# Designs tried in a protein design run: peptides against a protein of PDB entry 3HUF. Part 97

Target 1, 320 residues: chain A of PDB entry 3HUF
Amino acid sequence: MWIIEAEGDILKGKSRILFPGTYIVGRNVSDDSSHIQVISKSISKRHARFTILTPSEKDYFTGGPCEFEVKDLDTKFGTKVNEKVVGQNGDSYKEKDLKIQLGKCPFTINAYWRSMCIQFDNPEMLSQWASNLNLLGIPTGLRDSDATTHFVMNRQAGSSITVGTMYAFLKKTVIIDDSYLQYLSTVKESVIEDASLMPDALECFKNIIKNNDQFPSSPEDCINSLEGFSCAMLNTSSESHHLLELLGLRISTFMSLGDIDKELISKTDFVVLNNAVYDSEKISFPEGIFCLTIEQLWKIIIERNSRELISKEIERLKYA

## One batch from the design tools (peptide; made by RFdiffusion4, then SolubleMPNN)

Design b2_p17_3_s3 (from b2_p17_3, 7 letters changed)
Fold by OpenDDE base, seed 1:
Structure b2_p17_3_s3 (fold): chain B 320 residues (1-320), chain A 17 residues (1-17)
Amino acid sequence: as target 1 above (320 residues)
Amino acid sequence: SMEELRKEIEELEKELE
């Protein structure tokens, strides 16, 4: 999201979130969803137009800002952005920090990008919320992205958390739910005057973790908790691979259960399978191999003695 | 200083009038 603040109290000491849309900036406008009052005699009644575009698909993957357009409204002294005069037809900016000088005003409006990218675990929820969130200047998507700051978990009551949720937790993404999304939608008007009124996603996250026994106390409790162990996994998902890497596992990949040869077995402590393969092939598992699902692994990982538990299971099957 | 900025603002205000 774009946030603006200014020196010299020209914004009345307030910070504002600028959502996608158009804003008239000037001395003789009233603060609302489409106007930014700037208090200086050196600023024209109607001085500039700010236009913030909705996020692009690329912005979801890069964490880049919504495009910021500035147009001078034919003022005597013009408008500058980052010490450069705005062109007659306006200019567009993709920098994360903009110093906007209106005319000869010695105080600048400082615009900065606060990164917020929401990943969804469920395509149906994405379809439901994407439009509203994009109108808040928040990029949204399903695919894993290094730019993701927030993750919407699926609220299926009574089910185990998904691999996506597990991975989001371990990569220290703020996990949120539909209640937070609803809250975001309601505060759009209130945050216009004070950017600090933006809902605290960390509070939502803390509540989710506190109320769900499927989460450890912190990601740090699980990160590298299985360092020194080796696993083999079916090459099914990048997310599953990254999850296992964050656990500190050495990972070997195979394409089919038939590729699990004696050499792979000799180098592997356990095999990680998806639920479908585990359920269908459990009767055909090679003897002496510890096979488990990611969900079963997660249940072990959340325990304080995870290393001991895994070691016992490996030993049990090796000598069986 | 804030005082210098104020003077500069006052001078600039006169140019806008």
Scores: peptide ipSAE 0.046, ipTM 0.671, DockQ to the pose 0.141
Fold by OpenDDE base, seed 2:
Structure b2_p17_3_s3 (fold): chain B 320 residues (1-320), chain A 17 residues (1-17)
Amino acid sequence: as target 1 above (320 residues)
Amino acid sequence: SMEELRKEIEELEKELE
């Protein structure tokens, strides 16, 4: 989201969130959802127009800002952005920091981008919330991105956390839920005058972890916790692979169950299967192989003695 | 306050480092 502040009390000491939309900026406008009053004798009654675009698809992957357009409203002394005069037709900016000078005012409006990109675990929730979040200037998507700051967990009562949620947690992404999204949807009007009224996502995250026994105390408790072990997995998802990598596992991939031969078994401590394959093939597993699902593995790794637990299971099955 | 926002951003940035 874009946040503006200013020097010399020309914004009355207030910070504002600028959501996607159009704003008339000047000395003789009243602060509202489409106007920004700036208090200086050096500023025109109607001085500039700011237009913030909705996020692009590219912004979700890059964490780049919503496009910020500035147009001078035919003022005597013009408008500058980052010491450059704004063109007659207006200019568009993708920099994360904008120093906006209105006319000869010695104080500048400083606009800065607060990075917030929300990944969704399921397409249904994305479909429900994406439009509203985009209107807040928040990029949204389903695919993993290095720019993601927040992850929406699906609250299905009685369900295990998904692989996506597990991976988001280990990546130290702030996990949020539908309750937080509801709060975000209501804040749009209240944050116009004070950007600090934005709901604290970290508090939401802390509450999710505290109230759900499926989460460890910290990602650090799990990261590299299985260093020195090796596994084989069916090449099903990139997220599953990345999750196992973050656990410190050496990973061998296979394309079919037929690739699970004696050689593969000899090189691996255990085999990770998806639920469907595990349930269908559990009767046909060779003797001496430890097979488990990602969800079963997760239940082990969240325990403080995860290495001992895994070692015990491997030994039990090799010597049975 | 702007200071609280900065602190929240810094906390988020530290969690992402």
Scores: peptide ipSAE 0.000, ipTM 0.276, DockQ to the pose 0.022
Fold by OpenDDE base, seed 3:
Structure b2_p17_3_s3 (fold): chain B 320 residues (1-320), chain A 17 residues (1-17)
Amino acid sequence: as target 1 above (320 residues)
Amino acid sequence: SMEELRKEIEELEKELE
């Protein structure tokens, strides 16, 4: 989201969130959803127009800002952004920091981008929330991205957490739920006057972890917890692979269960399978191989003695 | 000088009124 602040009390000492939309900026306007009052005699009654675009798909992957357009409203002394005069037709900016000078005002409006990108675990929730979140200037998507700051956990009653949720947790992404999204939607108007009224996602995250025994106390408890072990997995999801990497596992990939030969078995401690493959009655696992799902692995990893538990299971199945 | 800047600001403020 874009946040503006200013020097010299020209914004009345307040910070303001700018959502996607158009704003008239000037001395003789009243603060509302489309106007920004700036208090200086050196500023025109109507001085500039700010236009913030909705996020692009690219912004979701890069964590880049919503495009910020500035247009001077034919003022005597013009408008500058980052010491450069704004062109007659307006200019668009993708920098994360903008110093906006209105006319000869000695104080600048400072705009800065606070990155917030929300990943969804399922397409249904994305479809439900994407439009509303985009109107808040929040990029949204389904695919893993290094730019993601938040991850929406799907709460299915009685189900284990998804691989996506596990991975998001280990990546130290702030896990949120639909209640937080609902809360975000309600504060849009209130944050106009005070940007500090933006809901704290970390509090939501803390509550989710506290109330769910499927989470370890911290990501650090699980990261590299299985260092020194080797596994093989089907080349299925990138999230699954990345999750296993974060556990410190050496990973071998195979394309088919038929590729699980004696050589692969000799090099791996266990095989990680997806639920669909694991539950298939038609699949006889090769003798002497320890196979488990990611969910089963997760249940072991969240235990304090995860290394001992894995070692015992490996030994049990090698001699069976 | 700070005084010259103040005068220039005051003159500019009068032109904007």
Scores: peptide ipSAE 0.041, ipTM 0.644, DockQ to the pose 0.124
Fold by OpenDDE base, seed 4:
Parts: structure tokens; C-alpha cells; sequence
Structure b2_p17_3_s3 (fold): chain B 320 residues (1-320), chain A 17 residues (1-17)
């Protein structure tokens, strides 16, 4: 989201979130959802127009800001952004930091991009929330992105956490739920005058982790916890692969259970399968190899003695 | 200095009138 602050008292010492939309900026406008009052005699009554676009798909992957358009409203002294005069037709900016000078005002409006990109685990949840979140200037998506800051966990009562949730946790993304999204949606009007009223996702995250025994105490407890072990996995999910990498596993990929030959077995401690394959092929597992699902692996990993547990299981099956 | 900025503001205010 875009946040504006200003030097001196020209914004009354307040920070403001600018959601996607159009804002008239000037001395003689009243602060509301479409106006930003700036207090300086050096500023025109109606000085500039700020237009913030909704996030693009690219912004979700790059963590780039919503496009920020600035137009001078034919003022005597113009408008500058990053010491450059705004063109007559307006200019668009994708920089994360904008120093906006209105006329000859010695104090600048500082706009900065606060990165918030929300990944969803479930397409239905994305479909439900994407529009509202985009209108808040928050990029949203389903795919993994290095720009993701938050991850929406699907609350299914009594179900194991998804691979996406596991991976999000290990990536140290802030896991949030629908309650946070609901709160975020309601804050739009209240944050006009005070950007600090934005809800703290970390509190939500802490509560989720605390109240769910399927999470370890910290990502650090799991990261590289299985270093030195080797696994084979079906080449079906990039998230699954990345998850296993974060555990410190050496990973071999295969396309079918039939591809698990003696060579693969010789270098593999266990085989990770998806639930569908595990359930369907349970009777036909290769002899002498430990097969488990990611969810089963996760249950082991969250234990403090995960290495010992896995070692015992491997030994049990090798000598069986 | 804040004082210089105030003077500059005052001068600029006169130019806008």
C-alpha cells in the first residue's frame, strides 16, 4: 500500500494510506476518500491530482508498487516528483519512494510503498477476496512469489494444514486467516487519517500458530532439520519441492512409482507421495523403501526428535 | 535551518498572493 507522510506540518503530522483511487491534493480541500489537504500557503487550493492504480499481476510477483500517477493542476509553480517536474499531461511512477514537492513548498510529501502481497492457498478464497484487496492496493494471487508477505490459510476444521501453509510457514510469511481479511476490509475508511490503524498481521499470525498444534514453534525448528537425508518425490508440485528443500533434503524426482529403480532406492531414504498416489498405490509400494505423504512427513518434522523418528522408520523398513 | 525555511515560506507566500 502507498503511505504518505510529509515533512513539517503540511500533513498535520499524520500519515495516510492511499488506496487505489483518485485524490485531489491542495490547500483548500478537505480530507476525505478523494481529497488530501496540504497545509501550506505555498500550495495551490487545488494543486495536484494523485491517481493510484489497482495492482497489476506483475506487481504480485515483483512486489512493485501500484502505479502512482501525479498530475499538476495547472499551478503556477508546478509539481515535482523526485526533483523532476511533472509533465503537462502527468507522469506515472513505479518507484517505491516518491518525494513530491508541491509548488515552492519547502516541505515535501513523502510517499513510500509498504509491501503487502497476499498469497491465497485456495482459489475460492482468492475469488472471494481479491477484488476487495486489490481495491486496497494489495496484490493477490495463488502462485508462489518471492514478493509474498502474507499467506491466507484456509481454515478447515479438523484437517491437516496444506502444503502451501507449511511452505508459507517455513518461508516466514505471515500466515493470516479470513478474520484478518475481514478486518482489513473494514479499515479502509478509518485509516484515511491515521495509517497506524492498519491491523497488525503479526498478532493474527501469533494467534494462529499458538492455537494450532500442527505448527512448530518457529520455522527455524524445521529449516534444515532433515539435512543429510535424501528423498524422492513425484514431480507434481513446485511448492512441495521447495518445502522439502527448506527441510534440507536432497531431492530426486520421478514421474511414476515404476520409475523407482534400484539406483534411486540406493540413494533415497524415503519417498514422498501426494495423498492421491499414496492412497491409490498403498498396496504396490516398492519393497524396502519408506513411503509417506507430505502431511505425514510434516507430522514427523514438527516433533523435536524428527531426525531420530525418521531414522528409526527408515531402519525399520530397510531391515524388514 | 527551520528559521531559513520559515523565511522562504514567507517569501513564497508573498509570491502566491
Amino acid sequence: as target 1 above (320 residues)
Amino acid sequence: SMEELRKEIEELEKELE
Scores: peptide ipSAE 0.042, ipTM 0.662, DockQ to the pose 0.145

Design b2_p17_3_s4 (from b2_p17_3, 7 letters changed)
Fold by OpenDDE base, seed 3:
Structure b2_p17_3_s4 (fold): chain B 320 residues (1-320), chain A 17 residues (1-17)
Amino acid sequence: as target 1 above (320 residues)
Amino acid sequence: KEEELKKEIEELEKELK
C-alpha cells in the first residue's frame, strides 16, 4: 500500500494510507477519502491531484507498487517528484519512494510503498476477495510468487492443511484467514487519519498457529529437517517440489509410476505421491520402496523425532 | 537559515494573496 508522511507538520504529524483512487491535494481542502489537506502557506488552495491505480497482475509477481500519477493543477510554482518537475499533463511513477514537493514549500511529502501481496490457495476465495483487496491496493493471485507476503488459508473444518499452506508456512509467509480479510475490508475509512490502524497480520498468524496443531512452532523446526534423505516425486506440482526442497531433501522427479525402476529405488529413500495417485495406485506400488503422501510426510515432519520416524519406516519396508 | 526561510515564506505569502 502507499503511505504518505511529511516533514514540518504539513500533514499534521499524521501518516496516511492512500488506496487506489483520486486525491485532490492542497491547503484549502478537507481530509477525506478523496482529499489531502496540506498545511503550508507556500502551497495553492488546490495544488495537485494524486491518482493511484489498482494493482496489475505484474505487481503480484514483482511486489511492485500501484502506479502513482501526479498532476499539477496549473499552480504558479508547479509540483516536483524526486526533484523533477511534473509534466504539464501529469506523470506516472512506479518507484517505491517518492519525494513530492508542492510549489516552494520547504517540506516534502514522502510517499513510500509498503508491499502487501496476498496469495490465495483456491480460486473460489480469490474470486470472492480479489476485487475488495485490489481496491485496497493489494495485489492478489493463485500462483506462487516470491513477492507474496501473505497467504490465505482455507479453513475447512476437520481437513488437513494443504500443500500450499505448508509451503507458505515454510517460506515464512504470513498465513491469514478470511477473518483477517474481513478486518481489512472494514478499516478502509479509519486508516485515512492514522495508517497505524491497519490490522496486524502477524497477530492473526500467531492465533492461527496457536489454534492449529498441524503447524509446528516455527518454520525453522522443519527447514532442512530431512537433510541427507532422498526422495522421488511425480513432476506434477511446483509447490510440492519447493516444499520438499525446503525440507532439505534431494529430489528426483518421474513422470509416471512406471518410471520407478530398480535404479531409482536404489537411490531413493521414499516416494512422495499426491493423494489421488496414492489412493488409486496403492495396490500397484513397487516392492521395496516406501510410498507416502505429502500430508503423511507433513505429519511426520512436525514431530520432534521426524528423522527417526522416517528412518524406521524406510527400514520396515526394505525388509518386508 | 531558518530566519531567511521565514522571510522568503513571508514574501511568498504576500505574492499568493
Scores: peptide ipSAE 0.038, ipTM 0.670, DockQ to the pose 0.139
Fold by OpenDDE base, seed 1:
Structure b2_p17_3_s4 (fold): chain B 320 residues (1-320), chain A 17 residues (1-17)
Amino acid sequence: as target 1 above (320 residues)
Amino acid sequence: KEEELKKEIEELEKELK
């Protein structure tokens, strides 16, 4: 989201969130959802127009800012952004830090981008929330992204957490739920005047983790917890591969169960399968190798003695 | 710095009139 602050109390000491939309900036406007009052005699009554675009699909993957357009409203002394005079037709900016000088005002408006990118685990929830979140200047998507800051957990009562949720947790992404999204939608008006009124997603996250026994106490408890072990997996999902990498596993990939030869078995402690393959091919598993699902692996990983547990299962099947 | 900026503002205010 875009946040503006200013020196010299020209914004009355307030920080503001600028959501996608158009703002008239000047001395003789009243602060609201479309106006930014700047308290300086060195600025025009109506000095500039700020226009913030909604997030692009690219912004979800890059964590880049919503496009920020600045237009001078035919003022005597013009408008500058990053020490450059704004062109007569206005200019657009994609920098994460903008120093906006209105006329000869010695104090600048400082606009900075706080990255917030929300990944959804469920396409139906994305479809429900994407429009509202985009109107907050929050890019949204389904695919894994290095720019992801928040992850929406699907609340299926009594189900195991998804691989996406497991991976989001290990990546130290802030896991949120539908209750947080609802809260975000209601506070839009209140955060206009004070950016500090933005809901703390970390509180929501702490509550989710505390109340769900499927999560360890911290990602650090799981990261590299299986260092020194080797696994083989089906080349199916990028998230599953990255999850296993974060556990410190050496990973070999195969395309089918038929590719699991004696050489692969000799180098592999266990095989990780998706649920569909595990359930369908359980009868045809190679002898002498431990096969498990990611969900079964996760149940081991969340235990304090995960290394001992997995070692016992590996030994049990090698000597069987 | 703040007092210098206030003086500069006051001078600039005279030019906007």
Scores: peptide ipSAE 0.042, ipTM 0.705, DockQ to the pose 0.142
Fold by OpenDDE base, seed 2:
Structure b2_p17_3_s4 (fold): chain B 320 residues (1-320), chain A 17 residues (1-17)
Amino acid sequence: as target 1 above (320 residues)
Amino acid sequence: KEEELKKEIEELEKELK
């Protein structure tokens, strides 16, 4: 989201979120959803137009800002952004920090980009919320991205957390739910006057973790918890592979259960399977190897004695 | 509240580096 602030009380000492949209900026406008009053004798009655675009698909992957357009409204002394005069037709900016000087005003409007990118685990939820979140200047998507700051967990009552949720947790992404998204949709009007009224996602996240026994107390309890163990996995999602890497596992990949030979078994402590393969092929598992699902592995990992639990299961199957 | 938001941003920025 774009946030503006200014020195010299020209914004009345308030910070303001600028959502995607158009704003007339000047001395003789009234603050509302489309106007920004700036208090200075050096500023024109109607001085500039700010236009913030909705996020692009690229912005979801890069964490880049919504495009910020500035146009001078034919003022005597013009408008500058980052010490450069705005062109006659207006200019567009993708920098995360903008110093906007209106005419000869000695104080600048400082615009800065607060990064917020929301990943969705469920395509149906993305379809429901993406338009509203984009209108808040929040990039949204389904795919993993290094720019993601928040992850939407699907609240299906009684379901296990997904691999996406597990991975988001270990990456220290703020996990949120539908209740937080609903709250975000309501604050749009209230944050116009005070950017500090933006809801804290960390409080929501802490409440999700505390109320769900499927989460450990911290990601640090799980990261590298299985260092020194080796697993083999069916070539599944990249998220599953990255999850196992964050656990500190040495990972071998195979294309089919038929590729699990004696050599692979000799180098592998356990085999990780998806639920469909585990349920269908459980009768045909190779002898002498521990096979489990990612969800079964997660249930072990969240325990304080995860290494001991896994070691005991490996030993039971080697001597059976 | 502004300090809390700044701290939240700083925490997120520290974790993304």
Scores: peptide ipSAE 0.000, ipTM 0.260, DockQ to the pose 0.021; fails the geometry check
Fold by OpenDDE base, seed 5:
Structure b2_p17_3_s4 (fold): chain B 320 residues (1-320), chain A 17 residues (1-17)
Amino acid sequence: as target 1 above (320 residues)
Amino acid sequence: KEEELKKEIEELEKELK
C-alpha cells in the first residue's frame, strides 16, 4: 500500500495510507477519502492531484507499487517529484519512494510503498475478495510468488491444511483467514487520519496457529527436519516440490508409478504421492517402498520425533 | 535550521499573495 508522511508537520505529524483513487492535495481542503490537507502557506488551496491506480497482475508477482500519478493543478510554483518538475499533463511513477515537493514549500511529502501481496489457496476465495483488496491497493493471486507476504487459508472445519498452506507457513508468510480480510474491509475510513490504525495480520496469524493443532510452533521446527532422507515424488506440483525441499529432502521426480524401478527404490527412503494417486494406486504400490501423501508426511513432521517416526516406517516397509 | 525554514516560509508567503 502507499503511505505518505511529511516533514515540518505539514501533514499534522500523521502518516496516511493512500488507497487506489483520486486525491486533491492542498491547503484549503478537508481530509477525507478524496482530499489530503497540507498545512503550509507556501501551498496552493488546491495544489496537486494524486491518482493511485489499482494493482496489476504483474504487481502481485513483483511486489511493485500501484502506479502513482501526480498532476499539478496549474500552481504558480508547480510540483516536483524526486527533484523533477511534474509535466503539464501530469506524470506517472512506479518507484517505491517518492519525494513530493509542493511549490516552494521547504517540507516534502514522502510517499513510500509498503509491500502487501495476498496469495489465496483457492479460486473461490480469490473471486470473493480480490475486488475489495485491489481497492485497498493490495495485489492478489493464486500462484506462488516470491512477493507474497500473506496467505489466505481456507477454513474448512475438520479438513487437513492444504499443501499451499503448509508451504506458505514454511516460507514464513503470514497466514490469515477470512476474518482478517473482513476486518481489512472496514478500516478504510479510519486509516485516513492515521496509517498506524491499519490492522496487523500478525495477531490473526497467532490466533490461527494457536487454535489449529496441524501447525507446529514455528516454521523452524520443520525446516530441514528431514535432512539426510531421500524421497521420490510425481512431477505434479511446484509447491509440493518446494515444500519437500524446505524439509531438507533429496528429491527425485518420476512421471508414473511404473517408472519406480529397483534403482530408484535403492536410492529412495519413501515416495510422496498426491491424494488422488494414493487412493487410486494403493493396491499397486511397488513392494519394499514406503508410500505416503503430503498430508500424511505433514502429520509426521509436526511431531517432535519426526525423524524417528519416519525411520521406523521406512524400516518396517523395507523388511515387509 | 528550523529558524531558517521559518524565515524562508515567511518570504514565500509574501510571494504567494
Scores: peptide ipSAE 0.042, ipTM 0.699, DockQ to the pose 0.146

